# Designs tried in a protein design run: peptides against a protein of PDB entry 3ZN8. Part 35

Target 1, 125 residues: chain A of PDB entry 3ZN8
Amino acid sequence: LEEYDKIQKKMEDVMEGKGKLTLRDVYAQIIALRKMGPLSKVLQHIPGLGIMLPTPSEDQLKIGEEKIRRWLAALNSMTYKELENPNIIDKSRMRRIAEGSGLEVEEVRELLEWYNNMNRLLKMV

## One batch from the design tools (peptide; made by RFdiffusion4, then SolubleMPNN)

Design b2_p14_3_s3 (from b2_p14_3, 8 letters changed)
Fold by OpenDDE base, seed 5:
Structure b2_p14_3_s3 (fold): chain B 125 residues (1-125), chain A 14 residues (1-14)
Amino acid sequence: as target 1 above (125 residues)
Amino acid sequence: SSALLRLILEELRK
């Protein structure tokens, strides 16, 4: 719980333009959330979230759980330097990460594209 | 609530 609060504070600082979101931050936040159980249980601990976002269907929860599992595999296959600065991940690194995680290269590319989009969105806040 | 969780859920709903 204490770890979760620290990560949340850091993310708030990023949203306020006081920092940059890294994949290390993403990884840490996912791990903290996973300690609370599956996505369905996590959502139950955030009653106010249902007001901002409609409750996902059971199928959407399953898709979300699988996506989280696959992205965690990719993140676990990255070096600390790559997590801190994802911009250094070239085609060679991407292939290594894919093979190490049991994912397709396109799935790793999807994660990186998602990260870039999220980081860009946070900078506009 | 986690900002990351909100972003993930938003992507899943697309």
Scores: peptide ipSAE 0.105, ipTM 0.649, DockQ to the pose 0.325
Fold by OpenDDE base, seed 3:
Structure b2_p14_3_s3 (fold): chain B 125 residues (1-125), chain A 14 residues (1-14)
Amino acid sequence: as target 1 above (125 residues)
Amino acid sequence: SSALLRLILEELRK
């Protein structure tokens, strides 16, 4: 609970322009949420979320769970410096991460693109 | 609730 609260406060600060989102932040948040159970169970513990966002179908949840597992493998294969500053991840690093995580390079690229999109969204909020 | 979770879900639905 303490770790979750810490991460939540960090996210609030980031959304208020008092910080920036890193993959370390993403990783920590995902791990904290995973301790609450699968994505379907996590959603049950978030009051009002179903009102703010359309409720995902069972198939969407399954796809989301698989994506989370694969991305966690990639994140686990990154160095601390890469997690803190994903912009340093070049083609060589991307290949290493892919090989270390058992993913295709394109999947690692997809994660990084998603991260960039998240940062863009946070700046808009 | 987690703001990040909301963002993740939003992207997954695209």
Scores: peptide ipSAE 0.111, ipTM 0.651, DockQ to the pose 0.323
Fold by OpenDDE base, seed 2:
Structure b2_p14_3_s3 (fold): chain B 125 residues (1-125), chain A 14 residues (1-14)
Amino acid sequence: as target 1 above (125 residues)
Amino acid sequence: SSALLRLILEELRK
């Protein structure tokens, strides 16, 4: 719980333009969420989510869980330098990460694209 | 509540 709160505070700081969200932050948050249990249980603890997003079906939750597992595998295959500065991840690094995690290069690219999109959104807040 | 989790869910819904 304490770790989760720290991550939330950091995210708030980033949203306020006082910091930068890194993949290290993403990793830490995913781990914190996993400690709370499966995605379905985590979602129950998010107030107002039902208003903002329709409740995912059981199948969608399973897909989400699998995606999280894959992303964790990718993150576990990254160096600390890459986690702190994802912009250094070129095609060669991406291939290494994919091979180390047992994923396709496209899946690693998807994670990085998601990260980039998130950073763009946070900069607009 | 996690903004990151919300963003993950949004991506999964695509």
Scores: peptide ipSAE 0.116, ipTM 0.660, DockQ to the pose 0.379
Fold by OpenDDE base, seed 1:
Structure b2_p14_3_s3 (fold): chain B 125 residues (1-125), chain A 14 residues (1-14)
Amino acid sequence: as target 1 above (125 residues)
Amino acid sequence: SSALLRLILEELRK
């Protein structure tokens, strides 16, 4: 809960242009959420989410859980420097991360692209 | 207050 609040504050700072979202922030957020249980249980504890987002199907929840698991593996295979500044992740680093996490390089690339997109979205809000 | 989580979940569902 304390870590979750820290991430929320960080997010607010990013939205105000006082900081940036890093993969470390993403990692911390995911871990904090995982403490609440599986994705299905997490969704139940988020006020208003059911109204703002369509209720995911059982299959979507399974896919989401698997994606979280795989991305956590990738994040666990990154260095602190990479987590703080994902832009330094070149082809060599990406390959290392993929091999260490048991993912395809394309999956690591997908994570990085998602991160970049999310960072842009946060700045727009 | 939970914008990041919402964004994460939204992207995960795609």
Scores: peptide ipSAE 0.115, ipTM 0.660, DockQ to the pose 0.413

Design b2_p14_3_s4 (from b2_p14_3, 7 letters changed)
Fold by OpenDDE base, seed 3:
Structure b2_p14_3_s4 (fold): chain B 125 residues (1-125), chain A 14 residues (1-14)
Amino acid sequence: as target 1 above (125 residues)
Amino acid sequence: SSALLQLIAEELRK
């Protein structure tokens, strides 16, 4: 919970233009959330999410858990510099990360795209 | 609310 709170604070800083969200932050948040239990339990802690989004099926939750595990594998295959500044991740780095994590390059690209979109959204709020 | 969790939830629905 403490790690989660730290990440939330940093996200707030990003929204205020006082910083940027890094993949290190993403990693820390994922770990913190996983400590809360299954994804289903984590989602229950988000007010309004159940109102805005239909409740995921059990199969969807399993897919989500697998996705998280894959992303963690990718993150664990990144260097500290890459985690702190994902913008340096070029095609060569992306390929290395994919190989190291046992993922397809496209999966790593998807993670980075998600990250970029998240950062963009945070700054727009 | 966690933006990350929201985005994860969104990904689950795709």
Scores: peptide ipSAE 0.098, ipTM 0.652, DockQ to the pose 0.367; fails the geometry check
Fold by OpenDDE base, seed 5:
Structure b2_p14_3_s4 (fold): chain B 125 residues (1-125), chain A 14 residues (1-14)
Amino acid sequence: as target 1 above (125 residues)
Amino acid sequence: SSALLQLIAEELRK
């Protein structure tokens, strides 16, 4: 719980333009959230989410949890420099990460695209 | 609330 609160505060600072979100931050947050239990339980702890978003089916939750596990594998295959500055990840680095994590290169690209979209969203808030 | 979790939730509903 303490670790989760720390990460949440850091995320708030990033949203306020006081910092930059890195993949290291993403990794830490995913790990902290998983300690709370299955994804279904994690989502229940977000105030207002149950009202604003439709409740996903049990099958969708299972698919989502598998996707998170795959992304964690990719993150575990990255160097510290890549986690801190994902913009340095070129085609060669992506291929290495994919091979090391047992993922397709396209799955690594998807993670990076998601990260970039998230950063854009945070800058707009 | 965590922006990350919100984004994950949005993807799950698709």
Scores: peptide ipSAE 0.086, ipTM 0.636, DockQ to the pose 0.361
Fold by OpenDDE base, seed 1:
Structure b2_p14_3_s4 (fold): chain B 125 residues (1-125), chain A 14 residues (1-14)
Amino acid sequence: as target 1 above (125 residues)
Amino acid sequence: SSALLQLIAEELRK
């Protein structure tokens, strides 16, 4: 919970234009969330999610859990420099990360795209 | 709620 709170505060700072979200932050937050339990429990702790989003089926939760595991594998295959500055991840780095994580390059690209979208969203809030 | 959580949830919903 302490780790989560620290990350949450950093996220808030980013939303207020006081900081920058990195993949290191993303990684830390995912890990913190995983400590809360399985994905189903994590989702239950998100206020308003049940109202705004349809309740995921068991199969959807399973798929989601697998995706998180895959993304974590990718993150674990990144260097510190890459985690802090994801924009340096070029084609060769993506390939290395993919190979190291057992993912397709496209999956790594998807993660990076997600991160970029997240960062843009946080700046707009 | 964390924006990250929200986006994760959205991605999982796809």
Scores: peptide ipSAE 0.093, ipTM 0.646, DockQ to the pose 0.398
Fold by OpenDDE base, seed 2:
Structure b2_p14_3_s4 (fold): chain B 125 residues (1-125), chain A 14 residues (1-14)
Amino acid sequence: as target 1 above (125 residues)
Amino acid sequence: SSALLQLIAEELRK
């Protein structure tokens, strides 16, 4: 919970233009959330999500859990420099990360695209 | 609310 709170505070700072969200922050938050339980429990900790988004089925939760495991594998295959500054990740780095994590390059690209979209969103809010 | 959690949820629903 302490680590989770730190990440939340950092996210607030980013939204206020006082900081930058990195993949290290993403990694830390995922780990912190995993300590709270499986994805189903994690989603239950998001107030209003059930109202805004339909409740996922058991199958969707399983798919989500697998996706998180894959993303964690990718993150574990990144260097500290890459985690802190994902913009340096070129095609060569993506391929290395994919090979190191046992993932397809497209899966690594998807993670990076998600991260970029999140940063754009945080800057707009 | 966590923007990250919301975005994760959205991604997982795709």
Scores: peptide ipSAE 0.094, ipTM 0.652, DockQ to the pose 0.418; fails the geometry check

Design b2_p14_4_s1 (from b2_p14_4, 8 letters changed)
Fold by OpenDDE base, seed 2:
Structure b2_p14_4_s1 (fold): chain B 125 residues (1-125), chain A 14 residues (1-14)
Amino acid sequence: as target 1 above (125 residues)
Amino acid sequence: RRTALFRLIAEFLR
């Protein structure tokens, strides 16, 4: 709960133009959510999601859980400097992270693209 | 306050 509140406050600060969301914050958020249980249980704790989004199928939940596992592996293969400043992750760093995590370079690129899209979205609010 | 998490999850699932 306390780690979740810290991350939420940081997201609020970023929306106010105070600082930036890092991959370290993303990592801490994923870990905080994982403490609530599997993705299915996490989604059940989201009020109004069942009104705004169709309930994901069991197969979609399995795919989502596997994607979380893969992204955690990538994040665990990053250096502290990369987690704090993902913009330094070049092609050589992406390849090292992929090799260290047992992922394709494309999967590491997708994580970084998602992170960049998230930071853009937070700055538009 | 819950909207930021919902956006994160929504963009994660996209």
Scores: peptide ipSAE 0.138, ipTM 0.703, DockQ to the pose 0.374
Fold by OpenDDE base, seed 3:
Structure b2_p14_4_s1 (fold): chain B 125 residues (1-125), chain A 14 residues (1-14)
Amino acid sequence: as target 1 above (125 residues)
Amino acid sequence: RRTALFRLIAEFLR
């Protein structure tokens, strides 16, 4: 809960134009969510998700859980400098992260694209 | 407010 509130505050600061969300913040968020249990239990704590989205199938939950596992592996393979400033991650760094995490370079690219989109959206609110 | 990030994560995991 405390780690979650820190990340929420960081997101509020970013929405106010005070800094940026980092991959360290993303990592801390994923870890905080994992402490709540499997993705199925986490989704139950999201008010109105069950109204706006069909209940995920068991297969969709397994896919989502595996994606979280893969993103954690990528994040664990990043340097502190990369976590704090993901914009320094070039093709060479992406390949190193992929190799170190047992992922495809495309999966690392997907995580970075997600992160960039998140920061754009938070600045538009 | 807890819901927006979780919804966005959930939309990307879908």
Scores: peptide ipSAE 0.139, ipTM 0.700, DockQ to the pose 0.365
Fold by OpenDDE base, seed 5:
Structure b2_p14_4_s1 (fold): chain B 125 residues (1-125), chain A 14 residues (1-14)
Amino acid sequence: as target 1 above (125 residues)
Amino acid sequence: RRTALFRLIAEFLR
């Protein structure tokens, strides 16, 4: 609960133009959500998500759980400096993270692209 | 406040 409230406040600050969301915040959010159980249970706790997203199939939930597992592996393979400032992740760092997490470099790129898109989206609100 | 979390999850699942 406390980590969840910290991340919400940080997201609010970013929407107000005060600061930035980091991959450390993303990591803490994923861990906080995982305490609610599987992705299916997490989605049930989100009011209005069923209006924005169709109810995921069992196969879509399995794909989503596997994506969470892979992203946690990538985040666990990052340094504290990389988590706080993902913009320092060059090709060499990205390869190291991929190798350390057992992922393809493209999967690490996808996580970083998602993070960049998220920060853009939060600043447009 | 909850809308930002929903956007995070929606973009994660995308």
Scores: peptide ipSAE 0.140, ipTM 0.703, DockQ to the pose 0.366
Fold by OpenDDE base, seed 1:
Structure b2_p14_4_s1 (fold): chain B 125 residues (1-125), chain A 14 residues (1-14)
Amino acid sequence: as target 1 above (125 residues)
Amino acid sequence: RRTALFRLIAEFLR
């Protein structure tokens, strides 16, 4: 509960223009959600999601779980400096992260793109 | 307060 409240406060602060979302914040959020169980159970704990989004198929949930697993592997292969400032991740760092996580470079790029989109979205509201 | 988590998930599933 306390970890979840810290992450929520951080996300609220970012939405208010106080700081930026980091990959460390993303990592902490994913871990906090994983404590609630698999993605299917996590989605059930989110009131109103079933109103705003179609209920994911079982196959979409499996794909989502595998994507979470892969992204956690990438995040675990990052340095503290990279987690706090993902903008320092150049092609060399991206390749190292991919090799260290057993991922394709494209999968690491996808994570970074998603992070950038998320951090933009949180600042627009 | 739940809106940020909703956005994270919505963009993750996108």
Scores: peptide ipSAE 0.150, ipTM 0.711, DockQ to the pose 0.336

Design b2_p14_4_s2 (from b2_p14_4, 10 letters changed)
Fold by OpenDDE base, seed 3:
Structure b2_p14_4_s2 (fold): chain B 125 residues (1-125), chain A 14 residues (1-14)
Amino acid sequence: as target 1 above (125 residues)
Amino acid sequence: RREALLRLLLEHLR
C-alpha cells in the first residue's frame, strides 16, 4: 500500500508539473501491484472497472501477466541511470537491455514508447 | 483520480 501511494503522489506531482515519472517509478508500481497478488486480484480492487470493462478472460489475464513479467525483465536489465532518465536509452542500450532480458528489441521499444506516452498524457491532464 | 490512473496503466498493459 505505501509504495502504491508514493507512486500515485508522484503521478499527481507530474500532472501538476512538479516532477517527472521515471521507469523506477514504473518498476515500483509493478512490484506494488504484484504484491497484491495475480492481475485478477488487482483488477478486483479497482472500483467500477467491472462496470466499465468486461471482465477479462482467463487468457487475457495470462497475456497481461506475461507482458508484466517481460517488462520487469527489461527493467531489471536497465542501469540506474536509464531507469531515472529513460531518454538516454539509444539503439545500443535497447539492444543490450533486450539481450540481457531475453526479449526482442521491439518489446523494449514498446515499453519505452508506453512510458513516453504515459508521461505525455500525465502532462496534458 | 487513483482508479483512473490504474485503469489507464492496465489498459496499456493489455
Scores: peptide ipSAE 0.049, ipTM 0.605, DockQ to the pose 0.392
Fold by OpenDDE base, seed 2:
Structure b2_p14_4_s2 (fold): chain B 125 residues (1-125), chain A 14 residues (1-14)
Amino acid sequence: as target 1 above (125 residues)
Amino acid sequence: RREALLRLLLEHLR
């Protein structure tokens, strides 16, 4: 709970133009959510989500859990400098992270693209 | 605000 509240506060600060979301924050968020249980249990703890989103199938939940596991493997293969400043991750760094995590370079690129899109969205709100 | 950020995270993980 405490780690989750720290990350939410950081996201709120970033929306106010105070600081930046990093991949270290993303990592801490994923870990905090996983402490609540499987993705199915996490979804049940989000107010109004069961009313506004169709209940994901068991297969969609399994796919989501596997994607989270892969992203954690990528994040665990990053240096502290890369986690704090993901914009330094070039093609050589992406390949090293992919090799170290057992992922395709495309999966590492997808994580970085998501991070970049998330930071753009947080700056527009 | 909190729910929207979690939704955005989860929508991309689906």
Scores: peptide ipSAE 0.055, ipTM 0.608, DockQ to the pose 0.395
Fold by OpenDDE base, seed 5:
Formats: C-alpha cells, structure tokens, sequence
Structure b2_p14_4_s2 (fold): chain B 125 residues (1-125), chain A 14 residues (1-14)
C-alpha cells in the first residue's frame, strides 16, 4: 500500500508538471501490483480500468503475465542510472539489457517506447 | 576477450 501511494503521488506530480516518472517507479509499481495477486485481481483494483477494458480472457491474462515477467527481467538488468534516467539508454545499453534479460533488443525497445508514451500522456492531462 | 567484457560492464555501471 505505501509504495503504491508513493507512485500515485508521483504520477500526480508528473501530471502537474512537478516531476518525472522513471523506470524505477514503473518497477516499484509492477512489484506493488503483483503483491495483490494475479493480473486479473490487479486489474480489478485499478480505478477506471474495469470501465475501459473488457474482462480479459484467460489467454489474454497469460500473455499479460508473461509480458510483465519479461519487463521485470529487463528492468532487473538495468543500472540504477538507467532506471532513473532512461533517455541515456543507447543501442549498446539496449543490447546489454537484452542479453542480460534473455530478451530480443526489440522487446527492450518496446518497453522504452511504452515508457516514453506513458510520460507523454501524463504530461497532456 | 574477458578484459573487453569487463570494460563493457564498467562502462555501463558508471
């Protein structure tokens, strides 16, 4: 609960232009949410998601859990400096992260693209 | 080869 509240406050600060969401915050969010149980239970506890998302099939939940597992592997392969400042992640860093996590470089690019898109959306609200 | 890997690791850890 406490770590989740810190992340919510940080998202609010970013929406107000007072802060920056980092990959460390993303990591902490994923870990906090996973303590609530499987992705199906997690999605039920996020306000507004149950209204905007149809109830996922069991296969969609398995795909989502596997994606979260892969993203955690990538995040665990990042340095503290990369987690706090993801814009320093060049092609060499992406390759190292991919090799260390057992992912394709394209999967690491997808995580970084998702992070960049999330930060853009939070600044537009 | 081992030294090049150590250099690469140190470059990414700093």
Amino acid sequence: as target 1 above (125 residues)
Amino acid sequence: RREALLRLLLEHLR
Scores: peptide ipSAE 0.019, ipTM 0.523, DockQ to the pose 0.020
Fold by OpenDDE base, seed 4:
Structure b2_p14_4_s2 (fold): chain B 125 residues (1-125), chain A 14 residues (1-14)
Amino acid sequence: as target 1 above (125 residues)
Amino acid sequence: RREALLRLLLEHLR
């Protein structure tokens, strides 16, 4: 609970224009959510999600869990400098992260694109 | 292959 509250506060601070969301913050968020159990249990604890989104099928939950596992492998293969400043991740770094994590370069790109989109959205609110 | 990967790792750890 305390780790999750710290991450929520960090997201709120970023929405207020205080600081930036990093991949370290993303990593901490994923780990905090994983402590609540599998994605199915985590989603059950999000109030209003069942009203805004159809309950994901068991297959969609498995796909989501696998995606989280793959993103954690990518994040674990990043340097501290890359986690704190993802903008330094060039094609060479992206290939190294992919090779170190056993992922395709496209999957590492997808994580970075997701991060960039999230950080853009948080700055627009 | 392994030496090239190690060189790349060392380059990106700096």
Scores: peptide ipSAE 0.018, ipTM 0.523, DockQ to the pose 0.021

Design b2_p14_4_s3 (from b2_p14_4, 7 letters changed)
Fold by OpenDDE base, seed 1:
Structure b2_p14_4_s3 (fold): chain B 125 residues (1-125), chain A 14 residues (1-14)
Amino acid sequence: as target 1 above (125 residues)
Amino acid sequence: KRKALFELIASHLS
């Protein structure tokens, strides 16, 4: 819970323009969420969300868990500089990360796109 | 604000 609170504070700081979201932050969040159980359970602990969110099926949970595992593999294949500054990841770096993690290049690209979208969202809300 | 972030994560993982 302590680590989760730190991550939430970090995200709030980013939303307020007081910090920068990195893939290191993403990694920390993923790990924290996994410790708390399935994402659906985590969301249920958020006031106001638990009532409106449908419970995912077991199959959906498995798919989500697999996706997380694959993304963690990608993140574990990145250098510290890449984690801190994902924008430096070019085609060559993407290929290296993909090969090192056993993923397709497109999967690495998807992770980066997700990160970019999340970063944009944090700046908007 | 937190809701939007979690919704984005949830939507991507679903």
Scores: peptide ipSAE 0.048, ipTM 0.607, DockQ to the pose 0.377
Fold by OpenDDE base, seed 3:
Structure b2_p14_4_s3 (fold): chain B 125 residues (1-125), chain A 14 residues (1-14)
Amino acid sequence: as target 1 above (125 residues)
Amino acid sequence: KRKALFELIASHLS
């Protein structure tokens, strides 16, 4: 719960233009969410979201868990500079990360695209 | 604002 509050404050700061979201932040968030249980349970603790968001099926939860595990492998294969500034990750770095994590390059690209989308969203909300 | 953020996260984790 304490870790979740820290992550929330970080996100609020980014939304207010007082900082930027990094893959290090994403890593911390993923770890915190896993400790709190399935994402659906986490969202239930947020007023209004638990009722409005559909509850994922057991199979969807398993797929999501596997995806998170693979993304963590990718994040663990990144350098500190890459985690703090993901935009420096070029094709060569992406290939290295994929090979080091046992993932396909497309999976690493998907993670980076997800990050970019999240970063854009935080600036809009 | 918070709702949109968590919905985006959830959509990519399931």
Scores: peptide ipSAE 0.053, ipTM 0.609, DockQ to the pose 0.379; fails the geometry check
Fold by OpenDDE base, seed 5:
Structure b2_p14_4_s3 (fold): chain B 125 residues (1-125), chain A 14 residues (1-14)
Amino acid sequence: as target 1 above (125 residues)
Amino acid sequence: KRKALFELIASHLS
């Protein structure tokens, strides 16, 4: 819970323009969420969100867990420099990361696109 | 702010 609170504080700082969210931060958040259980249970601890978000089925939880596992594999195949500055990841780096993690290049691209979209959202909120 | 962030994360993890 202490680690989770630190991650949330970092996220708030980024939203206020006091910093930049990196893939290292994303990695830490994923690990923290896994320790707390399914994402749906974690979100239920946030006031108001438990009522607004639908409860996923057991099958959806399994799919989500597999997605998380694959993204963690990609993150574990990145260098520290790439985790801190994902914008440096070009086609050559993506291919290396994909091969190292046992993923398709498109899956790595999907992770990076998700990261970029999240950063855009944080800047707008 | 938190709601938007968690919704984005949840949409990609489910």
Scores: peptide ipSAE 0.051, ipTM 0.607, DockQ to the pose 0.397
Fold by OpenDDE base, seed 4:
Structure b2_p14_4_s3 (fold): chain B 125 residues (1-125), chain A 14 residues (1-14)
Amino acid sequence: as target 1 above (125 residues)
Amino acid sequence: KRKALFELIASHLS
């Protein structure tokens, strides 16, 4: 819970223009999510949410877990500089990360796209 | 604000 609160604070700070979201933050968030279990348990900590959130099916949980696992592999294959500044990840780096993580380049691209979208969203919220 | 963020996360983690 403490870690979750820190992550939330980080996200809020970014939304307020204080600091920036990095892939290290994403990593921490993913780890926190895994520790807390199903996403519903995470969302329940959001005021106004989680009271009656539908629980995902077992299959959905498995799919989510697999995706998380794969993303963690990608993150673990990144350099510190890449984690701190994902914008430096070009095609060459992306390919290296994919090869190092056993993922398809498209999967790494998906992660980066997700990051970019989230970062953009946070700045607009 | 937080809802939007977590929904985005959820959409990609599920």
Scores: peptide ipSAE 0.053, ipTM 0.614, DockQ to the pose 0.387

